# Designs tried in a protein design run: peptides against a protein of PDB entry 5TDY. Part 90

Target 1, 88 residues: chain A of PDB entry 5TDY
Amino acid sequence: EKKIDGRRKAAVLLVALGPEKAAQVMKHLDEETVEQLVVEIANIGRVTPEEKKQVLEEFLSLAKAKEMISEGGIEYAKKVLEKAFGPE

## One batch from the design tools (peptide; made by RFdiffusion4, then SolubleMPNN)

Design b2_p30_5_s1 (from b2_p30_5, 8 letters changed)
Fold by OpenDDE base, seed 4:
Structure b2_p30_5_s1 (fold): chain B 88 residues (1-88), chain A 30 residues (1-30)
Amino acid sequence: as target 1 above (88 residues)
Amino acid sequence: SLEEEVKKLVEEVKKYSPEEIAEVIKEWLK
């Protein structure tokens, strides 16, 4: 898979969440960051399902690593194993 | 399908609070 820069990842994630959820998220970001992301979103262009999947999975990976949600640990572990060793 | 999988992932991400999501974004922007 292709490496995606942080700005791009953030933009893809925000777009994937939809405008309402994205707006809620951006309330927790400073004005400068918001403006940077708005520019990135405005120029996001084509987002392939593969890129979208990659960003979402990376988010979940980091979120789990930060132990933000302890729920579904086993299920997530299963998904990780499936991704690593399952059919592609 | 891939699209269905993506939609499922989106729903999983949405389970996190806006603040939690913002934290990850901040990490990406470092």
Scores: peptide ipSAE 0.739, ipTM 0.962, DockQ to the pose 0.758
Fold by OpenDDE base, seed 5:
Structure b2_p30_5_s1 (fold): chain B 88 residues (1-88), chain A 30 residues (1-30)
Amino acid sequence: as target 1 above (88 residues)
Amino acid sequence: SLEEEVKKLVEEVKKYSPEEIAEVIKEWLK
């Protein structure tokens, strides 16, 4: 598993969400951050499915850790464990 | 497939509100 820069993760996530949802998300970020992310998105280049998957899973992991929603799933937990301890 | 899995993950992420998603992004940017 490759380490992904935080800015890159954010950009990949926003692109993955689509323009509508991404725009809504960015409304909750300060102006400077938005500008930075827009630039990052503009220069995102190639995003592999593997990278995309990694970002999405990292998001879900953090989101669940913050208990933003109560929909913690056993299946997701299993995937996290497999990713952590399974073959790479 | 990986493609289908990614699509499902996107849908899972979309279940979170824009504000909640922004919270995580803020953490990534620290």
Scores: peptide ipSAE 0.740, ipTM 0.962, DockQ to the pose 0.752
Fold by OpenDDE base, seed 2:
Structure b2_p30_5_s1 (fold): chain B 88 residues (1-88), chain A 30 residues (1-30)
Amino acid sequence: as target 1 above (88 residues)
Amino acid sequence: SLEEEVKKLVEEVKKYSPEEIAEVIKEWLK
């Protein structure tokens, strides 16, 4: 698993969400950040399923760490392990 | 499949509000 640049992660995430949801997210970012991310999205190129999976899982990990949504520590840990070591 | 797994992950992320998603993005951009 490779380290992904923060701007790249954001672009991959926004593309994965789709244009409608991405637009809603961008309303919570400052103008300069939005412009930067639009450029990143425009030049995103090929996104592999592996990279996409990594970004999405990193998001969920951070979101859970910030306790934005409660799901239970043990249950989430099980899901992480299943996705990390289970069949793909 | 990996594609189906990714699709499920996207749906999980979409459960978060736009504001919550933006918070994480802001962290990535620091």
Scores: peptide ipSAE 0.740, ipTM 0.962, DockQ to the pose 0.709
Fold by OpenDDE base, seed 1:
Structure b2_p30_5_s1 (fold): chain B 88 residues (1-88), chain A 30 residues (1-30)
Amino acid sequence: as target 1 above (88 residues)
Amino acid sequence: SLEEEVKKLVEEVKKYSPEEIAEVIKEWLK
């Protein structure tokens, strides 16, 4: 699996969310960060489904680690095991 | 399919508030 830099991940995520949700997200970022991300989005180029999947899954992993939305520890553990050892 | 998986993941991400999503982005940018 390829390592994706943080700026790239953020840009891919924002594009994937669509303009309305992305705009709402950007309201919570400082001006300099927004400017940087706009540049990244403008130069995002081709985003493969594999890259998009990776970014989205990394987001969900971090979000779950921060316990922003709880699904239960056991249930999440099951999902992790399925992803790790189940069929792709 | 991979495309269907991606669409499903997008919907899962959208369940988080803009503020919560921004917090994760901030982590990525550290």
Scores: peptide ipSAE 0.743, ipTM 0.962, DockQ to the pose 0.776

Design b2_p30_5_s4 (from b2_p30_5, 8 letters changed)
Fold by OpenDDE base, seed 4:
Structure b2_p30_5_s4 (fold): chain B 88 residues (1-88), chain A 30 residues (1-30)
Amino acid sequence: as target 1 above (88 residues)
Amino acid sequence: SLEEEVKKLIEEVKKYKPEEIAEVIKEWLE
């Protein structure tokens, strides 16, 4: 588990979403932020499946913690616990 | 596989509205 800076996480997420969804998301960000993220996306380089997984899981964790939506929350929570403490 | 898991996660993320995804991104950028 490697720590990923916020800009990198955002870029990885946006790329993972694909250009259509990413564009929709970026419409909700200020212009300067968009410019910063475009640079990060352009220079994203190699994104490993592990890094992508980490970013996506962190997003889902935060999104659920913020109670944005609760669909599949219990099942996801179980998976989080299993991944966090299973290999312990 | 890991790739299949990632694809599944992407689909889960896509269930959120663009503004909801942006909210988390804003938090990451704080």
Scores: peptide ipSAE 0.739, ipTM 0.961, DockQ to the pose 0.741
Fold by OpenDDE base, seed 2:
Structure b2_p30_5_s4 (fold): chain B 88 residues (1-88), chain A 30 residues (1-30)
Amino acid sequence: as target 1 above (88 residues)
Amino acid sequence: SLEEEVKKLIEEVKKYKPEEIAEVIKEWLE
């Protein structure tokens, strides 16, 4: 498990979503942010399955914590924590 | 497999609306 900066996480997420969904998401971001993320995406380089998994799980943890979709947010957060650091 | 797990996670993320996904991204960029 490695520390990933916010810009990198966003880029990895957007790429993982695919161009169609990513475009829809970016419509909700300000122009300056979009430009910055486009550059980040262009220079994303190698994205390992492990990194992708980490970003996706962090997203789901945060999204569920915000109760955007009620699907066992606390339990999911617990699972993410256990997978990352063990049962502590 | 890890590949299958990632694909499953992507599908889970896609269940969220674009504006909801953007909300989390904004948080990451703060």
Scores: peptide ipSAE 0.743, ipTM 0.961, DockQ to the pose 0.761
Fold by OpenDDE base, seed 3:
Structure b2_p30_5_s4 (fold): chain B 88 residues (1-88), chain A 30 residues (1-30)
Amino acid sequence: as target 1 above (88 residues)
Amino acid sequence: SLEEEVKKLIEEVKKYKPEEIAEVIKEWLE
């Protein structure tokens, strides 16, 4: 697994979300941060499915660790177990 | 497929509020 810098991760995430959701997210960032991310997005180049997966999974891992969403815990746990040990 | 898996992950991420997603991005940029 390749190490991805934070700016790249953020850009990949925003592009993956699509313009509508990305715009909503960027409204919660300061002007300087938005400018930086716009540059990263403009120069993002090729984003492979593998890189997308890595970024998205890291996001979900961090979000779950922060307990930012209360719903879906059981379903998430099931997915983790199924991937780790196979289907029941 | 990997592409279909990515699509599922995107839908999971979209369940978070924009503010919550921004919070993680801020952490990545620290």
Scores: peptide ipSAE 0.742, ipTM 0.961, DockQ to the pose 0.743
Fold by OpenDDE base, seed 1:
Order: C-alpha cells, then sequence, then structure tokens
Structure b2_p30_5_s4 (fold): chain B 88 residues (1-88), chain A 30 residues (1-30)
C-alpha cells in the first residue's frame, strides 16, 4: 500500500463516483476547493484498480468511524481485524 | 476479481449522502 495525497484521494473518489454524484458532492465544497479539485481531476492521469480500491476503502473506514450510516458493527469489526492482522 | 471489488465499493460509497461524502473529502484536504 502506497501513501496517497489527500487531494489525489479526493479526485480519485470523485471520478469513481461518476459525474452526477460527484457534482452533488462538490456542491457542498467551497468555491476554491472545487476549483482545486477540478484541476486535480483534469490531471488525474492513470488510476490503477489498486489505488481506486485503497481510496474507496479508506473512505468507507472514515465514514463508518464517523458513524454517518448505522450499519452492523460486528462484521465491520471483523474486517478491521482482518486488515490489521491478516495476510497483507 | 479486483474490478468487481471496486464496483462493489463504489456502490457502498454511493449510499452516503453527498454532504456526508463531502465531509470526508474536507477531512482529506485538511
Amino acid sequence: as target 1 above (88 residues)
Amino acid sequence: SLEEEVKKLIEEVKKYKPEEIAEVIKEWLE
């Protein structure tokens, strides 16, 4: 796993979501941030499946840590432990 | 496959509201 810049992560996520959902998300960001992210998206270049997976999983981890969506905790806890002490 | 995993993850992310996704992005940009 490689460290990914925060701006890069945001751009990868927005591209992965598709234009409609990405546009909805960007409506909640300030103008300067939107402009910066548009530049990042324009220059995103190649996004590997591994990088995309890493970004998406990091998002889900953070989102669940913030308890944005109430979902089962046991299975998620198992996944966390697997990531922490699993084969990787 | 990795591609199928990614697609599944995207669908999971899409379950969050736009403002919730933006909240995480803001954190990444801090």
Scores: peptide ipSAE 0.740, ipTM 0.962, DockQ to the pose 0.765

Design b2_p30_6_s1 (from b2_p30_6 with I1M D6E E7K E14K M26E D29A E30K)
Fold by OpenDDE base, seed 2:
Structure b2_p30_6_s1 (fold): chain B 88 residues (1-88), chain A 30 residues (1-30)
Amino acid sequence: as target 1 above (88 residues)
Amino acid sequence: MEEEVEKLVEEVKKYSPEEIAEVIKEWLAK
């Protein structure tokens, strides 16, 4: 698994969300950060399914750790294992 | 893989823009 820098992760995530949702997210970021991310998105180039999956899973892991959305720990762990090692 | 990724996208979309921005800020903090 490749290491992805924070700016790249953010750009991949925003592109994955689509322009409407991404725009809503960016409204919660400061002006300079938005400008930086727009540049990253414009120059994102090729995003492999593996990289996209990695970013999305890292987001979900962090979001769950922050308890933003309550879901049983064991249930989430099972989902993670199924996605990581189950049928793909 | 594509179907799996799309399901992950839908899971991420369940979070509010503010919650998503919070994680992005953490990624950018380094």
Scores: peptide ipSAE 0.731, ipTM 0.954, DockQ to the pose 0.688
Fold by OpenDDE base, seed 5:
Structure b2_p30_6_s1 (fold): chain B 88 residues (1-88), chain A 30 residues (1-30)
Amino acid sequence: as target 1 above (88 residues)
Amino acid sequence: MEEEVEKLVEEVKKYSPEEIAEVIKEWLAK
């Protein structure tokens, strides 16, 4: 998989969430960060399905690692293992 | 792939905006 910088990941995630949810998320970020992300989103360009999937999965991995929610553990764990040890 | 991605999006949406922002902050801190 390709390396994605943090700013890009954030932008991809926010776009994937849709404007409504993205806006709600942005309310929890400082003004400078919001400005930066808006620019990043505006210049996001092409987002491949693979990149989108990668970002979403990384989010879920981190979110679950932080124990923010305890849903969907088994299936996600399977995918994590497959990603780690399966074909590239 | 698209169907799978859509499911992932819905799963992400289960988290609160604040929780999502927390992860984003972590990404941006790197």
Scores: peptide ipSAE 0.728, ipTM 0.955, DockQ to the pose 0.729
Fold by OpenDDE base, seed 4:
Structure b2_p30_6_s1 (fold): chain B 88 residues (1-88), chain A 30 residues (1-30)
Amino acid sequence: as target 1 above (88 residues)
Amino acid sequence: MEEEVEKLVEEVKKYSPEEIAEVIKEWLAK
């Protein structure tokens, strides 16, 4: 697994979300940050499925660690097992 | 892989824009 810098991760995530959702997210960032991310997005180049997957999974890991959305219990446990031992 | 990635995208979209921005801010933090 390749290490991805924070700026790249943010850009990949925003592109993955699509322009409408990304725009909503951008409204919660300061102007300078938005401009930085726009530059990063403009120069994002090729995003492999593997890189995209890494970013999305890291986001979900952090979001769940912050308990933004619980989803605990059996369903989450199943997802954890599937991620750990299931096929990709 | 595409189907898996799409499922992940949809899962991310379940979070609010503010929640997503919070994680992005963390990624960008020095």
Scores: peptide ipSAE 0.730, ipTM 0.954, DockQ to the pose 0.670
Fold by OpenDDE base, seed 3:
Structure b2_p30_6_s1 (fold): chain B 88 residues (1-88), chain A 30 residues (1-30)
Amino acid sequence: as target 1 above (88 residues)
Amino acid sequence: MEEEVEKLVEEVKKYSPEEIAEVIKEWLAK
């Protein structure tokens, strides 16, 4: 696993979300930040499935840690186990 | 791999724009 800087992670995430959802997210960021991210997105280049996966998983990890969405510990644990030991 | 990533995207989309922005702000602060 390679380290990805914050700006790159944000750009990868926004691109992964698609233009509509990304636009909604950017409405919650300050103007300077948006401009910086637009530049990053414009120069994002190739995004491998591995990099994309890494960014998405880190997001989900942080989001879960902050308990932004209450899904229940048991249900989340089940999902983790399913992904770890279930069919790929 | 692509199917897995696609499912992850759908999971992320479940969060509100504000919640997603919050994480982005944290990434940018570091």
Scores: peptide ipSAE 0.732, ipTM 0.954, DockQ to the pose 0.699

Design b2_p30_6_s2 (from b2_p30_6 with I1M D6K E7K V9I E14K M26E D29A)
Fold by OpenDDE base, seed 1:
Structure b2_p30_6_s2 (fold): chain B 88 residues (1-88), chain A 30 residues (1-30)
Amino acid sequence: as target 1 above (88 residues)
Amino acid sequence: MEEEVKKLIEEVKKYSPEEIAEVIKEWLAE
C-alpha cells in the first residue's frame, strides 16, 4: 500500500461522500480547515479505486476503534477474519 | 473493486457528520 497523507485522505473521503454529506461534515470543522480542504479537493486529481478503498477502510477502522457505532464483538470479529483470510 | 467501494461508501455514510468530522480532524493532526 501507498502512504497517503492526512489532507489527501480527508479530501478523498469528502469527495466520495458526495456534496451534500460533505457539506454537513464541513460544518463541524473550523473555517481555516474548511478552506484548506476545499483547496485539496480542487486539486485532488485522479483518485484510483485502490486509493479510495484504502481511505474508506481506514476511516471505518478508526471509527470502529473510537466505538462510534457498535456492531457487536462477534460480528466485527467475523469481518476481521474475512478481510484477513478471505479473498480480496 | 467498484462494487466493494460503493459498499464501503454506504457504510461510511451511516456515521453522523460530526463523527466523520472527528476522524478527519485526527487525520489532519497526523
Scores: peptide ipSAE 0.726, ipTM 0.955, DockQ to the pose 0.728
Fold by OpenDDE base, seed 4:
Structure b2_p30_6_s2 (fold): chain B 88 residues (1-88), chain A 30 residues (1-30)
Amino acid sequence: as target 1 above (88 residues)
Amino acid sequence: MEEEVKKLIEEVKKYSPEEIAEVIKEWLAE
C-alpha cells in the first residue's frame, strides 16, 4: 500500500466522517490547523476506496493502541488477524 | 469495498470528536 502523509490522512478522515462530525472534530483544533486542513480538503481530489480504507484502519489502529475505546479486545484482535491472514 | 468502508466509518464515528482530533494532531506532527 502507498504511504500517505499525515496531512492527507487527516483530510481523508475528515471527509469520510462527513461535514457535521468533521466540524465537531475541528472544534478541537487550533485555527491555523483548521485552515491548513481546509486547504488540504479543498484539494483532496480523488480518494480511492483503498486509500480511504487505509486511513480509516490506521486511525482505528492508533485509537485502539491509545486505548481510547476498549470496545472489544477480542473483536479487534480478530480484525487484526483477518487483516493479516484473511482474504483480501 | 464500499460496505467495508462504511463499516469502518461507523466504527470511527464511535470515538468522540476530541479523541478523533487527538489522532489527527498526531498525524500532523509526523
Scores: peptide ipSAE 0.727, ipTM 0.955, DockQ to the pose 0.705
Fold by OpenDDE base, seed 2:
Structure b2_p30_6_s2 (fold): chain B 88 residues (1-88), chain A 30 residues (1-30)
Amino acid sequence: as target 1 above (88 residues)
Amino acid sequence: MEEEVKKLIEEVKKYSPEEIAEVIKEWLAE
């Protein structure tokens, strides 16, 4: 997989969430950051399914590492393996 | 792939807007 710029990750994530959820997220960001992300979203261009999958999985990995939602290490590890090596 | 991505999106949506924003802030700090 290719390395993705942080601003690009954020834009891909926000677009994937949809406009309603994305707007809710942006309420927790400062004004300058919001303006920057709006520009990134406006110029996001083509997003491949692979890129979208990568961003979403990176988010979930970080979120789990921060223990924002408890799901169990083993259970999450199994899901990661299934997504990475299981049938798509 | 499409169904897999849809499931991932639903998993992400389980997090609050504030929690999602925290991760975004980390990405932007790179």
Scores: peptide ipSAE 0.730, ipTM 0.954, DockQ to the pose 0.690
Fold by OpenDDE base, seed 5:
Structure b2_p30_6_s2 (fold): chain B 88 residues (1-88), chain A 30 residues (1-30)
Amino acid sequence: as target 1 above (88 residues)
Amino acid sequence: MEEEVKKLIEEVKKYSPEEIAEVIKEWLAE
């Protein structure tokens, strides 16, 4: 698992969400942040499936940790454990 | 991997734009 900086994580996530959802999300960010993210997105370059997966999973982990939604996540939890203790 | 990613994306989309933004803000604060 490669380390991904926060800016890149955000960009990868936004791209993965698609323009519609991404636009909605960015409406909740300040103008300066939006500008920065747009630049980051524009220069995102190659995004590997592994990187995308990593970002999405990290998001879900954080979102669940913040208790933003209560849909559970047993299977996700299993995946987290597998990733944490599974073979590198 | 692609199918898995697609499922993850759909799961992420279940969160509101505001909720997603909150996480992004946290990432940007790292």
Scores: peptide ipSAE 0.728, ipTM 0.955, DockQ to the pose 0.729

Design b2_p30_6_s3 (from b2_p30_6, 10 letters changed)
Fold by OpenDDE base, seed 2:
Structure b2_p30_6_s3 (fold): chain B 88 residues (1-88), chain A 30 residues (1-30)
Amino acid sequence: as target 1 above (88 residues)
Amino acid sequence: MEEEVKKLIEEVKKLSPEEIAEIIKEWLAK
């Protein structure tokens, strides 16, 4: 996997969410941060499916670690095995 | 891959904007 800087991750995530959801998220950020992210989004360029997937998975991993969301053990295990040995 | 990504996006969208912003703040704090 390639290391992605935080600003890039945020931009990729916001674009993936779509403009409406992204706008809602940005309302919870300070003005300076919003301006910085807008620049990042404007210059996001190509986002590969792999990069997009990586960002989303990292996000969900952090969200789960913060107990924002939960997932059943069996389904999680299935996803891990599928990702490691199954088709993508 | 495309279908998998779509499912991931939908999973992310289940969180509130505030919760999503919290994660973004962490990413930017580095």
Scores: peptide ipSAE 0.723, ipTM 0.953, DockQ to the pose 0.677
Fold by OpenDDE base, seed 3:
Structure b2_p30_6_s3 (fold): chain B 88 residues (1-88), chain A 30 residues (1-30)
Amino acid sequence: as target 1 above (88 residues)
Amino acid sequence: MEEEVKKLIEEVKKLSPEEIAEIIKEWLAK
């Protein structure tokens, strides 16, 4: 997979979240950061499903590492089985 | 692929805006 710079990742994530959730997130960033991200979003161009997937998976990996997301053993096992043997 | 992405987005949306912002800050710090 291709390396994506942090600014691009953030822009892809914010666009993926939609304007309502993205706006809520932006309220927790400083003014200069918001301005920079707005520029990145404005110039985001084409975002492929593959790039979007990569960004979202990296985000969730970091969130899990920070223990923002916890999954019970049964639910996790269910998801694993679903991914392995369920539909795409 | 599209259905998978949609599920990932929904999982992200379950986090608070502050938690999402924290990770974004880390991405931008590098």
Scores: peptide ipSAE 0.723, ipTM 0.953, DockQ to the pose 0.677
Fold by OpenDDE base, seed 1:
Structure b2_p30_6_s3 (fold): chain B 88 residues (1-88), chain A 30 residues (1-30)
Amino acid sequence: as target 1 above (88 residues)
Amino acid sequence: MEEEVKKLIEEVKKLSPEEIAEIIKEWLAK
């Protein structure tokens, strides 16, 4: 797991969301931030599947921590075990 | 990996644009 800077993570996420959803998200950011992210997206270069996965998982982890989404029960337990005793 | 990534993207998309933006703001504040 490589540490990814916040600007890079945001750009990777926005690209992954697709143009429509990304545009909706960016409407909630200030103009300066939008301009900065547009530049970052323009220079995003190659995004590996591993990097993309990492960004998305970090996002979901933070979203869960902020109680934006909830997950429990059997599926959550399975994920815990997979991460604890899986290949990685 | 690709199937997993697709599923993760769909999970992210379930959140509102405002909620997603909030996380992005936190990333950028670092």
Scores: peptide ipSAE 0.723, ipTM 0.954, DockQ to the pose 0.690
Fold by OpenDDE base, seed 4:
Structure b2_p30_6_s3 (fold): chain B 88 residues (1-88), chain A 30 residues (1-30)
Amino acid sequence: as target 1 above (88 residues)
Amino acid sequence: MEEEVKKLIEEVKKLSPEEIAEIIKEWLAK
């Protein structure tokens, strides 16, 4: 698994979210940051499924660490089982 | 892989735009 720089991760994430959600997210970023990310998105080039998966998993890992998402309970257990035995 | 990625995206989308922006800001911080 290759290390992805933060700018690249952000661009991959925003593209993955789709334009509507990405636009909502960008409203919470300063203008300079938005411009930087737009450049990254414009030059994103090829994004492999593996890279996209890695970015999304890193995002969710950090979100869970920040307690934005529960790391327990039935929903988590469901996801654990799905990850281990579910379809991909 | 496609289905897995789609599920991950949907999970991300459950967060508010502000929460997502927080993570992005951290990724961009140095």
Scores: peptide ipSAE 0.722, ipTM 0.952, DockQ to the pose 0.662

Design b2_p30_6_s4 (from b2_p30_6, 9 letters changed)
Fold by OpenDDE base, seed 1:
Structure b2_p30_6_s4 (fold): chain B 88 residues (1-88), chain A 30 residues (1-30)
Amino acid sequence: as target 1 above (88 residues)
Amino acid sequence: MEEEVKKLIEEVKKYSPEEIAEVIKELLAK
């Protein structure tokens, strides 16, 4: 997997979400951050499926670590095992 | 890969805009 900086990750994530959801997210960011992300999005260029997958997976990992949403132990464990030992 | 990505996007969308913004702030701080 390629190393991606945080600014790039955020831009990829926002583009992947679509314009409506991305706009809603940006309302929770400060003005300077929004300006930065708009520039990153404008210059995002090509985003490969692999890069998109990597960014989305990292987001979900971070979100889980913050305990924002709980899926339940068994279902989460199943997903962990599937990703760890199943085919991609 | 495309089907997997689509599922991941839908999973991300389950989080609120505020929750997503919180994670983005963390990404930008790294």
Scores: peptide ipSAE 0.700, ipTM 0.948, DockQ to the pose 0.725
Fold by OpenDDE base, seed 5:
Structure b2_p30_6_s4 (fold): chain B 88 residues (1-88), chain A 30 residues (1-30)
Amino acid sequence: as target 1 above (88 residues)
Amino acid sequence: MEEEVKKLIEEVKKYSPEEIAEVIKELLAK
């Protein structure tokens, strides 16, 4: 996986979510942060499928780690192991 | 990859805007 700046990750995530959901999310961020993210989104440029996937997966990993939603199970555990030790 | 991404997006959308924002804050704090 290639290194991605946190700000870019957020931008990629928001773009992936679509304008409606992204707007809802931004309502929970401070004004300065919103402005910063809007700039990042405006300058997002090319987003490869790989980058998009990477960001989305990282989000899910972080979200699940925070136990925001009682999701997980075998699939998540498998992903954790793959990240820790590589495939197989 | 595209179909996989779409599925991931749907998974992300299961979280509330507030929850997503929390994770974003974490990303920005790094």
Scores: peptide ipSAE 0.699, ipTM 0.948, DockQ to the pose 0.762
Fold by OpenDDE base, seed 2:
Structure b2_p30_6_s4 (fold): chain B 88 residues (1-88), chain A 30 residues (1-30)
Amino acid sequence: as target 1 above (88 residues)
Amino acid sequence: MEEEVKKLIEEVKKYSPEEIAEVIKELLAK
């Protein structure tokens, strides 16, 4: 997989969420961070489905690790194991 | 892939803006 820096990940995530949801999210970030992310979003360029998938899955992994929303433990664990020790 | 991405987006949207921002802060801190 291609490595994506944190700033790019955040930008991809925000764009994927759509402008309304992204705006709501950014209201919880400090002014400097918002400005940085806006620049990153403006220069996001091409975002492949594969990149979007990668970013979204990482988000969900982090969010679930924080136990923000409970989900099927076994199925989630299987997904984690697949990513850690997948076919390749 | 497109349908998978759409499903993932909907899953992410289940989190509140504040929760999403919290994870973003973590991404930016790495």
Scores: peptide ipSAE 0.699, ipTM 0.948, DockQ to the pose 0.765
Fold by OpenDDE base, seed 4:
Structure b2_p30_6_s4 (fold): chain B 88 residues (1-88), chain A 30 residues (1-30)
Amino acid sequence: as target 1 above (88 residues)
Amino acid sequence: MEEEVKKLIEEVKKYSPEEIAEVIKELLAK
């Protein structure tokens, strides 16, 4: 995996969500953070499918680690195993 | 890959804006 800094990850994520959802998300961030992210988004340039996938998966990993959404433990475990040892 | 990414996006969208923001804050704190 290629190294991606946190700022870029956040920008990739927001762009992937689309303007409507991204705007809703940004309402929960402080003004300075929003400004920083806007700059990152403006300069995001090319985002490969691989990079997007990497960012989205990291997000989901972090979110699920926080147990924000109760996805069946078994289903989540299956996904983890599939991603670790299963086909691409 | 496109289909896979779309599925991931939809999964992310299941989280509330506030929840997503919290994870973003974590990403930015690293």
Scores: peptide ipSAE 0.698, ipTM 0.947, DockQ to the pose 0.743

